# Ledger of designs, part 31: peptides against a protein of PDB entry 3MAZ

Target 1, 99 residues: chain A of PDB entry 3MAZ
Amino acid sequence: VLNPMPACFYTVSRKEATEMLQKNPSLGNMILRPGSDSRNYSITIRQEIDIPRIKHYKVMSVGQNYTIELEKPVTLPNLFSVIDYFVKETRGNLRPFIC
Target 2, 99 residues: chain A of PDB entry 3MAZ as posed
Amino acid sequence: VLNPMPACFYTVSRKEATEMLQKNPSLGNMILRPGSDSRNYSITIRQEIDIPRIKHYKVMSVGQNYTIELEKPVTLPNLFSVIDYFVKETRGNLRPFIA

## One batch from the design tools (peptide; made by RFdiffusion4, then SolubleMPNN)

Design b2_p14_8_s1 (from b2_p14_8, 11 letters changed)
Fold by OpenDDE base, seed 2:
Structure b2_p14_8_s1 (fold): chain B 99 residues (1-99), chain A 14 residues (1-14)
Amino acid sequence: as target 1 above (99 residues)
Amino acid sequence: MHEAEEAQMEALLS
């Protein structure tokens, strides 16, 4: 049995993710996508605190966990937790892109 | 394969 992926996961490139977020901001502002290597992922966000800002974060598979590459790395047990982290850390500013 | 990500060190919350 395979575990499902977060709803905001899309097999898209960095560019495509950026375009998706820019085109339909009402659908959310965070996308999880494949990283440069298998089993690794990237998070693309479009925060609009002052002005729209696109940022990309690396989510590296480490053993059975995932580490968000931040100045102070955050390791979480699964991708759902990764998404949750982004949502909670931004107090809801970030919301998974659902189309 | 996908484009490499830039190292992000900024806080998620301003």
Scores: peptide ipSAE 0.054, ipTM 0.681, DockQ to the pose 0.033
Fold by OpenDDE base, seed 4:
Structure b2_p14_8_s1 (fold): chain B 99 residues (1-99), chain A 14 residues (1-14)
Amino acid sequence: as target 1 above (99 residues)
Amino acid sequence: MHEAEEAQMEALLS
């Protein structure tokens, strides 16, 4: 039995995530995806503050929590909170990609 | 095996 995942979670590669965001920007600009080789995740975003910019962030599983790999790391209790953090921190600029 | 993410430690608004 798997726990529910955020709606913007997709089992896609970095490349696929980038393509998804570029193809349908109206559906959102943030995707959560599996990490490369561990019980971790990555977040791919496409922001258009000045020009379109694709960025990828590590979300590391640490104990029962998750740490967003930033200059000042942020630790949160679950992946839903991680998504919420990205939304709030960007004041709504980032929105989960919903197909 | 999925592609590794870039080591982007930038602030989200930077």
Scores: peptide ipSAE 0.061, ipTM 0.681, DockQ to the pose 0.036
Fold by OpenDDE base, seed 5:
Structure b2_p14_8_s1 (fold): chain B 99 residues (1-99), chain A 14 residues (1-14)
Amino acid sequence: as target 1 above (99 residues)
Amino acid sequence: MHEAEEAQMEALLS
């Protein structure tokens, strides 16, 4: 059967995701949510490197993998790896939002 | 269905 989704996955809209991150920044600053198309997803983050910034990234389903739509795309085997990538790439700056 | 994500192709690290 289908594997469980990452803990930071929520069936919320872009707007709701933004509100969640702004309201409770202590709970994390990254969420995974459904994309505009069936098997695609989006990542919403709220980084505070210089000033608070909300950004949204596309996570496209490609075969059995997922590709993060960046200037230089990154393909990973599953959504857990996608979350892990965001955490590691930012050296812990991004943390999954756990409500 | 959920709204489309922003067209942000920026690198993860700025």
Scores: peptide ipSAE 0.063, ipTM 0.681, DockQ to the pose 0.035
Fold by OpenDDE base, seed 3:
Structure b2_p14_8_s1 (fold): chain B 99 residues (1-99), chain A 14 residues (1-14)
Amino acid sequence: as target 1 above (99 residues)
Amino acid sequence: MHEAEEAQMEALLS
C-alpha cells in the first residue's frame, strides 16, 4: 500500500515551484517535488528574512529512509518527517505551501 | 525527469 504524500507535494519542476512560491507567498513557502532521479525528491523554499531567497535541497532516498542533503545530513523515516524537520528547524519560518 | 538541484550546504537559518 502506498502512503499519501505530504500536502505540499506537487509534481512540478524547479522553475514551476519557484514561480508558485513567488506568486502566492501567503499560501506557504515550502514545496516538495520530484527529484531528477526516480526515488529522490527536492525541497524548494522561499525565505523572506532580509530579501526573498530561493533555495533547493536534495532529499535522497536511502534504503527505507530519506536523507536531507545539508552540511550535516539528516536522515528521517518518511517524507512527512522531512517536512516536519524543515518546519521545526526554522522555528516555523518555513510553512508547507497549500493551495 | 526534473532539473537537477543545487548542492546546499548552508544551514536552514542561514
Scores: peptide ipSAE 0.060, ipTM 0.680, DockQ to the pose 0.035

Design b2_p14_8_s2 (from b2_p14_8, 9 letters changed)
Fold by OpenDDE base, seed 3:
Structure b2_p14_8_s2 (fold): chain B 99 residues (1-99), chain A 14 residues (1-14)
Amino acid sequence: as target 1 above (99 residues)
Amino acid sequence: THEAQEKQMDELLS
């Protein structure tokens, strides 16, 4: 089966992504979505450790790679690796939203 | 390093 994009990728707006995560938190807490321009993307996450917290991160297309906009930027070869980074770096706290 | 990972994790989770 061909899977050109990560399973948690949805062609939704920032608002829609937030609503999806709020509605079904048991399905995951991380969504990959189209960015506002070009081949860029955004990651929306929802943490609920104490109170609900929504955060967004930019994933910029740089050459053949992707850079996650963080204080210390992280560059990865593809979007699957980007999702993997969020999962592994948080030791599984962040999980791709699968509906 | 462990410290670097913890700092990065904080940016993502806090």
Scores: peptide ipSAE 0.436, ipTM 0.874, DockQ to the pose 0.026
Fold by OpenDDE base, seed 2:
Structure b2_p14_8_s2 (fold): chain B 99 residues (1-99), chain A 14 residues (1-14)
Amino acid sequence: as target 1 above (99 residues)
Amino acid sequence: THEAQEKQMDELLS
């Protein structure tokens, strides 16, 4: 079985992704979405530890790999690894949104 | 390292 994109990938805008996460927080708190006018992507997350907080991260296509734009950038071989990084680095706090 | 991971986690969760 070929799975070309992570399960939490949706062809939605920044606004739509935010609304999805707000509406059904029990389904996950992380969405992967297309970047505008580019081969890049964006990650939208919603934290609700104290108050609801929305954050967005750039995932830039670099050759055959992807770089997460952080203070210390992280380069990974595919989008599945990108999602895995967010999950593992936050020790499971971030979970892919599965609708 | 552990310190590097903690700093990265803070950036993601803060």
Scores: peptide ipSAE 0.442, ipTM 0.877, DockQ to the pose 0.026
Fold by OpenDDE base, seed 5:
Structure b2_p14_8_s2 (fold): chain B 99 residues (1-99), chain A 14 residues (1-14)
Amino acid sequence: as target 1 above (99 residues)
Amino acid sequence: THEAQEKQMDELLS
């Protein structure tokens, strides 16, 4: 069993996440989903500034923390903090997808 | 730092 997860967490594939974001962009542009393997996760975002752009980020489980794989990795204590980071770091541009 | 944040934003939004 899993502890409570962020509201934008869905047990969907990369493809399904992309489709969700494309279908209802007004509901948010960021989804947290299970990694294809292991205890890791992935973040899928959809930007639509000039043209639709889908990007995926790896969120690796490291001990009791999570590391967002970026040029300069960011390690946070839980998945809620991971979501918060994406929101705050982008000054609200990224918003959790709430279906 | 402020510059570090801007760079991080670029990676996430670009």
Scores: peptide ipSAE 0.435, ipTM 0.876, DockQ to the pose 0.026
Fold by OpenDDE base, seed 4:
Structure b2_p14_8_s2 (fold): chain B 99 residues (1-99), chain A 14 residues (1-14)
Amino acid sequence: as target 1 above (99 residues)
Amino acid sequence: THEAQEKQMDELLS
């Protein structure tokens, strides 16, 4: 049984996530989705500063925490914190996709 | 630090 998940979590594939973000950019630009057959997750974002850019980040389940795979990894206690980190670190540029 | 945040933000936004 899944515990409560962030509002921007969707059980979609990488391709579907990309399509969702492209179709309704006004609803947000960040989606949390399941990792490939694992307990891990992935974050898909769509930036549109100059041209549309899709990027994916790995969110690895490590013990009771989650580590965002970045040049300088960030470990957080839960997925809500992961989403919060992306929003705050980008000063609001990234916003959870809510539909 | 401010510098660390800027670098991290760059990785996320570019």
Scores: peptide ipSAE 0.445, ipTM 0.878, DockQ to the pose 0.026

Design b2_p14_8_s3 (from b2_p14_8, 10 letters changed)
Fold by OpenDDE base, seed 3:
Structure b2_p14_8_s3 (fold): chain B 99 residues (1-99), chain A 14 residues (1-14)
Amino acid sequence: as target 1 above (99 residues)
Amino acid sequence: VHEAQERQLEELLS
């Protein structure tokens, strides 16, 4: 059974994701996208705490789970949980980009 | 919020 992807998932490149976030910041600041030639994914965010900053995070498939590549890696059961982690950990600073 | 979690938050917000 193929589960649906998070609403902020788009089949876009790193560059396209950055452009999406820059053009329509009111729609959100976080995008989930495919990794390069792999089963993995990447998350692109655009934060404006002081100045606009773009960052990318790797989300690696590990068995049936996913590991967010942070200083201290976080492993979660699905991509929805990954998105939720980014939202909750930042206390709402990060919001899924909904186009 | 314990220290480890705070560091993760700081990493995301930095």
Scores: peptide ipSAE 0.054, ipTM 0.686, DockQ to the pose 0.026
Fold by OpenDDE base, seed 1:
Structure b2_p14_8_s3 (fold): chain B 99 residues (1-99), chain A 14 residues (1-14)
Amino acid sequence: as target 1 above (99 residues)
Amino acid sequence: VHEAQERQLEELLS
């Protein structure tokens, strides 16, 4: 069973994701991408609170769920929930990159 | 090689 992916998911590398966010900041500042050739993923964000800053987060597939690697890990049922978490946690500061 | 990520997502609002 293969479910659809979040709109901000792109099969791009870390470098490509960074370039996408830098080139079109008005389209969003958060991208979900593959983690190497594994079943895991990574979230790349670009914030401009004071100066442009790129950050990356690991999203590990654990069983049927996904865990965002943080000091206090957060486990969610699917990738859509992962994206929602980033948006809500930052009160809308982070927005999915939509081409 | 992975860069160090923030410990808590809340840090993005600090």
Scores: peptide ipSAE 0.085, ipTM 0.704, DockQ to the pose 0.028
Fold by OpenDDE base, seed 5:
Structure b2_p14_8_s3 (fold): chain B 99 residues (1-99), chain A 14 residues (1-14)
Amino acid sequence: as target 1 above (99 residues)
Amino acid sequence: VHEAQERQLEELLS
């Protein structure tokens, strides 16, 4: 049985995720989405620090955990923890997109 | 201070 997914999870493509974030930045700036033809996922963010920037991160399913593909990979027990990591690590700069 | 953690923040904010 599939567990509930984080609120910012949407079954959308990279392009659609980008458009969602661009159209309604007030709703959040982070989306979790399916990876391309895989069990993995991707995180799409839109930050507006100096200028709007779109970035995509791979979230790889490894065993029963998930690894965020960063310069220094971070492994977490579930997708909720992955979202929490992005929020907490950026001290609130990143917020889940709630449509 | 955890430098590795700080680098992760920088990567996410860059």
Scores: peptide ipSAE 0.055, ipTM 0.693, DockQ to the pose 0.027
Fold by OpenDDE base, seed 4:
Structure b2_p14_8_s3 (fold): chain B 99 residues (1-99), chain A 14 residues (1-14)
Amino acid sequence: as target 1 above (99 residues)
Amino acid sequence: VHEAQERQLEELLS
């Protein structure tokens, strides 16, 4: 049984996530999606600071926690915290895509 | 903002 997921979670591919963000940027710029491996996830973001930029981040399931693959990895207790981290750390620049 | 947090922010915004 899959526990409740963040609102910006969609069972989409990398390509589909990119298209979603490009098509409706007003709905948000961050999507959580399944990773290539089970129990792992990926975050796709589309930032428009100067020009549109798409980036993907790995969110690895490690024990009971999740680690965001960054230069300095960040480990959090659940996926909701992962989303919160992206929002908070960017001071609201990143917002969950709500379709 | 703590230095470590600033670096993480820069990575996310870059």
Scores: peptide ipSAE 0.074, ipTM 0.696, DockQ to the pose 0.026

Design b2_p14_8_s4 (from b2_p14_8, 7 letters changed)
Fold by OpenDDE base, seed 5:
Structure b2_p14_8_s4 (fold): chain B 99 residues (1-99), chain A 14 residues (1-14)
Amino acid sequence: as target 1 above (99 residues)
Amino acid sequence: MYEAQQQQTELLLS
């Protein structure tokens, strides 16, 4: 049994996530997806600040928490908090992709 | 490639 996941979570590959974001940018620009290893995830974003840019981030499962792999790592209690972090830190620039 | 860069113009705007 899988606990509830953030609305922007999709069981898609890196390529598929990129295509989803490019095809329907009005639906959001951030996707959470399964990582290559069990219990790890990845975040794919498509920001249009100067020009459209696709970027991927690792979200590593550490104990009961999750660490976003950034220059200055951020550890949060759950995946919902991870999504919230991306939204908050970008002041809404990043929005979960809702299909 | 996975990104680790944090920039004010992108992720850390504040």
Scores: peptide ipSAE 0.047, ipTM 0.711, DockQ to the pose 0.027
Fold by OpenDDE base, seed 4:
Structure b2_p14_8_s4 (fold): chain B 99 residues (1-99), chain A 14 residues (1-14)
Amino acid sequence: as target 1 above (99 residues)
Amino acid sequence: MYEAQQQQTELLLS
């Protein structure tokens, strides 16, 4: 069955997402979750390059697309592309959290 | 707090 949302999407809070990533780092280090507003989302990551660092990014619904709020914003056609962007741009350092 | 500005370089490794 085709998944309408990325596999790393969970209806969790910022705090819960952080706890999930910390508890099971072997399952991945990136979670997509609902934002505070309708049709918006947030990405929570736990990068462990030097030390574990939790960071959050806004993914804003803009028309039919989604914009990742970065210093240089990136607009993509769907949430799957958003996840793909994080994976590819980090050369696999970020991996979707799958449980 | 959300990351937006100066932290983009850490995310993008290319």
Scores: peptide ipSAE 0.050, ipTM 0.717, DockQ to the pose 0.027
Fold by OpenDDE base, seed 2:
Structure b2_p14_8_s4 (fold): chain B 99 residues (1-99), chain A 14 residues (1-14)
Amino acid sequence: as target 1 above (99 residues)
Amino acid sequence: MYEAQQQQTELLLS
């Protein structure tokens, strides 16, 4: 049983996430999906700055928080904050994929 | 492969 999840969360694989973003880029360019282990997640983005680029980020469950695996890890209290972080840091370039 | 680079302009614009 999962608590409410961000709207851009989908129970899809890495490959499926990539296909979703490629097929309907107008719906957004960021999805949250399950990781390989329970309580861990991954973020898949499709940015089109110069050319379309697919990138994946790990979101690890650490205690009651979540840590985005970056050079300097960012720890946030919930998955909604994780999504907000990506949106805010890119000044709106990244938008959650809403199907 | 997972990205770990944080200082990329595309992601860290602020």
Scores: peptide ipSAE 0.073, ipTM 0.726, DockQ to the pose 0.027
Fold by OpenDDE base, seed 3:
Structure b2_p14_8_s4 (fold): chain B 99 residues (1-99), chain A 14 residues (1-14)
Amino acid sequence: as target 1 above (99 residues)
Amino acid sequence: MYEAQQQQTELLLS
């Protein structure tokens, strides 16, 4: 069974993702995108706590799971869980970009 | 660059 990708997944570059988030902040502030020549992915966010800040995170494919590259790595079973982690960990501050 | 630091004011709010 082929599972669908999270709604905030777009086949865009780091630059394009940044532009999308900056252009339409009301649509969300988190994008999942493909990594470079690999089965890995990247997360680009635009948080506006004090001032707008663009940040990127690596999501590494490890076996059948995914590990978010953080100081304290977090391993999850699928990409939907990865997105959910970012949403819940920030208590809703991060929301998937829906275009 | 890619961020690796977890901060309560950003990602670790829970």
Scores: peptide ipSAE 0.060, ipTM 0.720, DockQ to the pose 0.027

## One batch from the design tools (peptide; made by RFdiffusion4, then SolubleMPNN)

Design b2_p15_1_s1 (from b2_p15_1, 6 letters changed)
Fold by OpenDDE base, seed 5:
Structure b2_p15_1_s1 (fold): chain B 99 residues (1-99), chain A 15 residues (1-15)
Amino acid sequence: as target 1 above (99 residues)
Amino acid sequence: SSLDALYEKTLEVPK
C-alpha cells in the first residue's frame, strides 16, 4: 500500500524548489522533495528572519522512521510528522508550499 | 532547543 505524500511534496530538483519559493512566497515557504538517494528526502525552505534565506535539510529514511539532519537530529515516524515538526517548532513561521 | 537547532544550528545539505 502506497501512502499519500504531504501536500508540499513535489518531484522537483533543488533548483526548481528554490525558484518556486522565490516566485510565489505567498503560497508558503517550505517544500519537501526527493533526495539524492532512493528513500531519502530534502526539505527546502525560504525564511525571512533578517533577510531572505534559502536552506536545505536532509530527511533520512532510517528503518521505518525519518531523521531530520539537524545539529541535534530529530526522528519522526512519517513525512507528515516531519512537516508538522517544521510548522510547529517555528510556530507557523514555516508553512507548506501549496501550489 | 529544537527551535534553536532549526533556525541557527542546522545541517544544510551541501551543494
Scores: peptide ipSAE 0.055, ipTM 0.695, DockQ to the pose 0.147
Fold by OpenDDE base, seed 1:
Structure b2_p15_1_s1 (fold): chain B 99 residues (1-99), chain A 15 residues (1-15)
Amino acid sequence: as target 1 above (99 residues)
Amino acid sequence: SSLDALYEKTLEVPK
């Protein structure tokens, strides 16, 4: 059984995600999208701390959990927790893209 | 391809 996905999940490519974030920055700056296979994902963000920057992160499915590929990897139980981590870790600078 | 894509490994936090 597949549970609902986070609201900022879209079945889009890296390029399409970039375009979405650039076109409507007021709607949020973080998108979850499919990765290289059906069980892996990527996060695309557009932060404007100093200047606008597009960045991509890898989220790997490991068993029943998900690992954010960072210098110090972070493993979480579901994709909702992954989104929460990005929001919390950046002190709310990252916000899920909701359209 | 997807394998050639560059990914970030750190999160930037506002100062």
Scores: peptide ipSAE 0.541, ipTM 0.845, DockQ to the pose 0.705
Fold by OpenDDE base, seed 2:
Structure b2_p15_1_s1 (fold): chain B 99 residues (1-99), chain A 15 residues (1-15)
Amino acid sequence: as target 1 above (99 residues)
Amino acid sequence: SSLDALYEKTLEVPK
């Protein structure tokens, strides 16, 4: 069985993603969701460092790659790599939301 | 790395 999308991908809105993360924090704190345009996505996280903070990142489809819109953009080959990047770079602080 | 900013100031998608 082919899985073209990361497990934490959900066809939800920004609001719904926020609610999902807040309601069940034990299931993870990172969601990938559709962006405003086709082939673009957004990442919603609920990171708890000092206090819970909700943040949304834009993931743009650029050619055959994906670019995370940060002050210093990061381009990765696929969405799985995008999720992995968030996990690894936060040393596991961020975990994909698995419902 | 770039995601180090997650612990500080980061860009967020405008509402």
Scores: peptide ipSAE 0.052, ipTM 0.720, DockQ to the pose 0.125
Fold by OpenDDE base, seed 4:
Structure b2_p15_1_s1 (fold): chain B 99 residues (1-99), chain A 15 residues (1-15)
Amino acid sequence: as target 1 above (99 residues)
Amino acid sequence: SSLDALYEKTLEVPK
Protein backbone atom coordinates (compact mmCIF):
# COMPACT_ATOMS: atom_id res chain seq x y z
CA VAL B 1 0.00 0.00 0.00
CA LEU B 2 1.43 3.33 -1.10
CA ASN B 3 0.72 6.73 0.38
CA PRO B 4 -1.02 9.26 -1.87
CA MET B 5 1.16 10.67 -4.61
CA PRO B 6 0.98 14.09 -6.26
CA ALA B 7 -1.61 14.29 -9.03
CA CYS B 8 1.14 14.84 -11.59
CA PHE B 9 2.88 11.58 -10.76
CA TYR B 10 2.88 9.00 -13.54
CA THR B 11 4.76 5.73 -13.85
CA VAL B 12 6.28 6.71 -17.17
CA SER B 13 9.72 6.93 -18.73
CA ARG B 14 11.58 10.10 -19.62
CA LYS B 15 10.53 9.66 -23.23
CA GLU B 16 6.88 9.03 -22.40
CA ALA B 17 6.74 12.04 -20.09
CA THR B 18 8.12 14.23 -22.85
CA GLU B 19 5.50 12.96 -25.27
CA MET B 20 2.70 13.53 -22.77
CA LEU B 21 3.70 17.14 -22.19
CA GLN B 22 4.10 17.84 -25.90
CA LYS B 23 0.79 16.25 -26.84
CA ASN B 24 -1.38 18.10 -24.33
CA PRO B 25 0.34 21.28 -23.12
CA SER B 26 -3.00 22.68 -21.94
CA LEU B 27 -3.15 20.04 -19.19
CA GLY B 28 0.01 21.27 -17.51
CA ASN B 29 3.74 21.27 -18.09
CA MET B 30 5.23 19.31 -15.19
CA ILE B 31 5.37 15.56 -14.55
CA LEU B 32 6.79 13.61 -11.63
CA ARG B 33 8.05 10.15 -12.56
CA PRO B 34 9.98 7.29 -10.97
CA GLY B 35 13.74 7.17 -11.11
CA SER B 36 15.67 4.24 -12.54
CA ASP B 37 15.94 1.27 -10.16
CA SER B 38 15.77 3.47 -7.07
CA ARG B 39 13.59 5.21 -4.53
CA ASN B 40 14.36 8.44 -6.34
CA TYR B 41 12.25 10.45 -8.76
CA SER B 42 12.61 12.76 -11.71
CA ILE B 43 10.71 15.85 -12.74
CA THR B 44 10.14 16.53 -16.43
CA ILE B 45 8.96 19.96 -17.48
CA ARG B 46 8.08 21.71 -20.71
CA GLN B 47 8.51 25.42 -20.15
CA GLU B 48 7.52 27.86 -22.84
CA ILE B 49 9.12 31.11 -21.75
CA ASP B 50 10.93 32.02 -24.94
CA ILE B 51 10.52 28.74 -26.80
CA PRO B 52 9.29 25.31 -25.70
CA ARG B 53 12.04 23.54 -23.77
CA ILE B 54 12.02 20.09 -22.21
CA LYS B 55 14.07 19.82 -19.03
CA HIS B 56 14.58 17.13 -16.41
CA TYR B 57 15.41 17.40 -12.73
CA LYS B 58 16.53 14.83 -10.21
CA VAL B 59 14.72 14.37 -6.91
CA MET B 60 16.69 12.24 -4.49
CA SER B 61 15.19 10.38 -1.57
CA VAL B 62 17.25 11.22 1.51
CA GLY B 63 16.05 9.63 4.70
CA GLN B 64 12.44 10.69 5.12
CA ASN B 65 12.93 13.78 2.95
CA TYR B 66 13.54 14.60 -0.70
CA THR B 67 16.28 16.73 -2.19
CA ILE B 68 15.88 18.50 -5.51
CA GLU B 69 19.26 18.32 -7.20
CA LEU B 70 19.84 21.96 -8.06
CA GLU B 71 22.99 24.05 -7.98
CA LYS B 72 21.89 24.84 -4.45
CA PRO B 73 20.06 21.67 -3.34
CA VAL B 74 16.64 22.06 -1.77
CA THR B 75 15.44 19.52 0.78
CA LEU B 76 11.73 19.11 1.42
CA PRO B 77 9.63 16.79 3.62
CA ASN B 78 7.51 15.16 0.90
CA LEU B 79 6.79 15.01 -2.81
CA PHE B 80 3.85 17.37 -2.51
CA SER B 81 6.24 20.00 -1.20
CA VAL B 82 8.56 19.26 -4.10
CA ILE B 83 5.79 19.99 -6.60
CA ASP B 84 4.82 23.09 -4.65
CA TYR B 85 8.41 24.31 -4.79
CA PHE B 86 8.55 24.04 -8.57
CA VAL B 87 5.26 25.93 -8.88
CA LYS B 88 6.15 28.71 -6.46
CA GLU B 89 9.74 29.21 -7.56
CA THR B 90 8.62 29.65 -11.16
CA ARG B 91 5.84 32.03 -10.08
CA GLY B 92 3.21 29.68 -11.42
CA ASN B 93 4.87 29.14 -14.77
CA LEU B 94 5.11 25.44 -14.00
CA ARG B 95 1.81 23.66 -13.41
CA PRO B 96 1.28 19.97 -12.60
CA PHE B 97 0.14 17.90 -15.56
CA ILE B 98 -3.35 16.67 -14.78
CA CYS B 99 -4.66 14.05 -17.18
CA SER A 1 23.21 5.42 -12.06
CA SER A 2 22.19 8.47 -14.09
CA LEU A 3 24.46 11.00 -15.71
CA ASP A 4 24.27 14.37 -14.00
CA ALA A 5 24.66 16.03 -17.38
CA LEU A 6 21.21 14.73 -18.31
CA TYR A 7 19.59 16.85 -15.59
CA GLU A 8 19.19 20.59 -15.14
CA LYS A 9 20.65 22.34 -12.12
CA THR A 10 18.67 25.57 -12.26
CA LEU A 11 15.04 26.64 -12.52
CA GLU A 12 14.15 29.19 -15.15
CA VAL A 13 11.88 31.95 -13.89
CA PRO A 14 9.93 34.14 -16.29
CA LYS A 15 10.95 37.79 -16.34
Scores: peptide ipSAE 0.519, ipTM 0.838, DockQ to the pose 0.754

Design b2_p15_1_s2 (from b2_p15_1, 7 letters changed)
Fold by OpenDDE base, seed 3:
Structure b2_p15_1_s2 (fold): chain B 99 residues (1-99), chain A 15 residues (1-15)
Amino acid sequence: as target 1 above (99 residues)
Amino acid sequence: SALDAFYEKKLEVPK
């Protein structure tokens, strides 16, 4: 039995994720979605500090963990921790998109 | 801003 995915996970494309975030910013600004490989994922965020900015991050399966592809990579034990990382590090500025 | 600096430091994608 598979554990549930994070609440902000949606089986959508990059384009669809972008449209979701743009259409309903009050519901959150972060989406987790499938990557090009079934074992990998991507995160799309929409930041509105000054002007709206869309960014995408790769989340790669590495052994039993997940690595967020950054200039300084971050490795975490599961996808829930990945979402938590984005929320905590931004002190709540990033919030999972919940529709 | 502080948040801008954060993204530069922590959430910058590879060049």
Scores: peptide ipSAE 0.405, ipTM 0.863, DockQ to the pose 0.109
Fold by OpenDDE base, seed 2:
Structure b2_p15_1_s2 (fold): chain B 99 residues (1-99), chain A 15 residues (1-15)
Amino acid sequence: as target 1 above (99 residues)
Amino acid sequence: SALDAFYEKKLEVPK
């Protein structure tokens, strides 16, 4: 049974996600999207610290948890926690894209 | 800023 997905989840491609973030930055700067593999996802962000920067992260299903593929991986219990991690880690700089 | 650097470090993708 499918569980609720984070509000910033969209069934879009990497390219589409990038375009969404660029077109409407006021709606947020982080999108969760399907990965190429079953049960895996990707996060696309557009941060504007010095200049606009688009980055993509892999969120891999590991058992019943999810691991954000970072230089120092972070494993969390669900996708909501994954989104929360990005928000909290950046003290709000990253916000889920709500269209 | 130091905070910005922190963000970049924490969210660094694998090399």
Scores: peptide ipSAE 0.404, ipTM 0.863, DockQ to the pose 0.105
Fold by OpenDDE base, seed 4:
Structure b2_p15_1_s2 (fold): chain B 99 residues (1-99), chain A 15 residues (1-15)
Amino acid sequence: as target 1 above (99 residues)
Amino acid sequence: SALDAFYEKKLEVPK
C-alpha cells in the first residue's frame, strides 16, 4: 500500500499540471505528478521571476530513495523531502500547489 | 538577475 503522498501530488499529466499552475498561481507553483514509468515521478513548476517559466524535473526512484535529475543530482529519502528541497533551495519562491 | 542566477545554479536540469 502506498504511503501518504505530499499534498501537492496530483494524478495529472504534464499538460494538466501546467494548466493547473497557470490557472491558479495563487494556490502555489509546484506540482508532483506520476512519471511515465512506475515508481518515478515528475515535478512541474511555474516560477515568475521575470516572466512565467514552466519547467519539469524528473524524480527517479533509486532503491529506497529518490534522485532529482539535476545538473548536480540530489538524492533524498522520500517524496516529502523532495518537495521540501525545492521549497528550501528557492527560499520559498516555490510553494506546493494546494487546491 | 541575482535570483535567477541562484535558482539556475541550484535547479539546473541536465544538459
Scores: peptide ipSAE 0.404, ipTM 0.860, DockQ to the pose 0.109
Fold by OpenDDE base, seed 1:
Structure b2_p15_1_s2 (fold): chain B 99 residues (1-99), chain A 15 residues (1-15)
Amino acid sequence: as target 1 above (99 residues)
Amino acid sequence: SALDAFYEKKLEVPK
């Protein structure tokens, strides 16, 4: 039994996540999905400022925390905080995909 | 913009 997951978590592939975001942009533009193993995840976003852009980020489990693999990494205590980081730092430009 | 700067600086994937 797993702890609750963020609402935008879906057991989908990178390709499927991209398709979901492209087909229903009104439902959100950020998906959390399984990564390389059971303890790692990936974030797929479709942001549209000037043009639509798909980006993927690795979220690595490190001890009891999670690190977003960025040029300047960010470590957070849980997956909810990871989602919150993306939302808050973009002032709501990124929104969890809810279907 | 601040948002553009965020995506370029804060959400830049590793080289």
Scores: peptide ipSAE 0.332, ipTM 0.849, DockQ to the pose 0.108

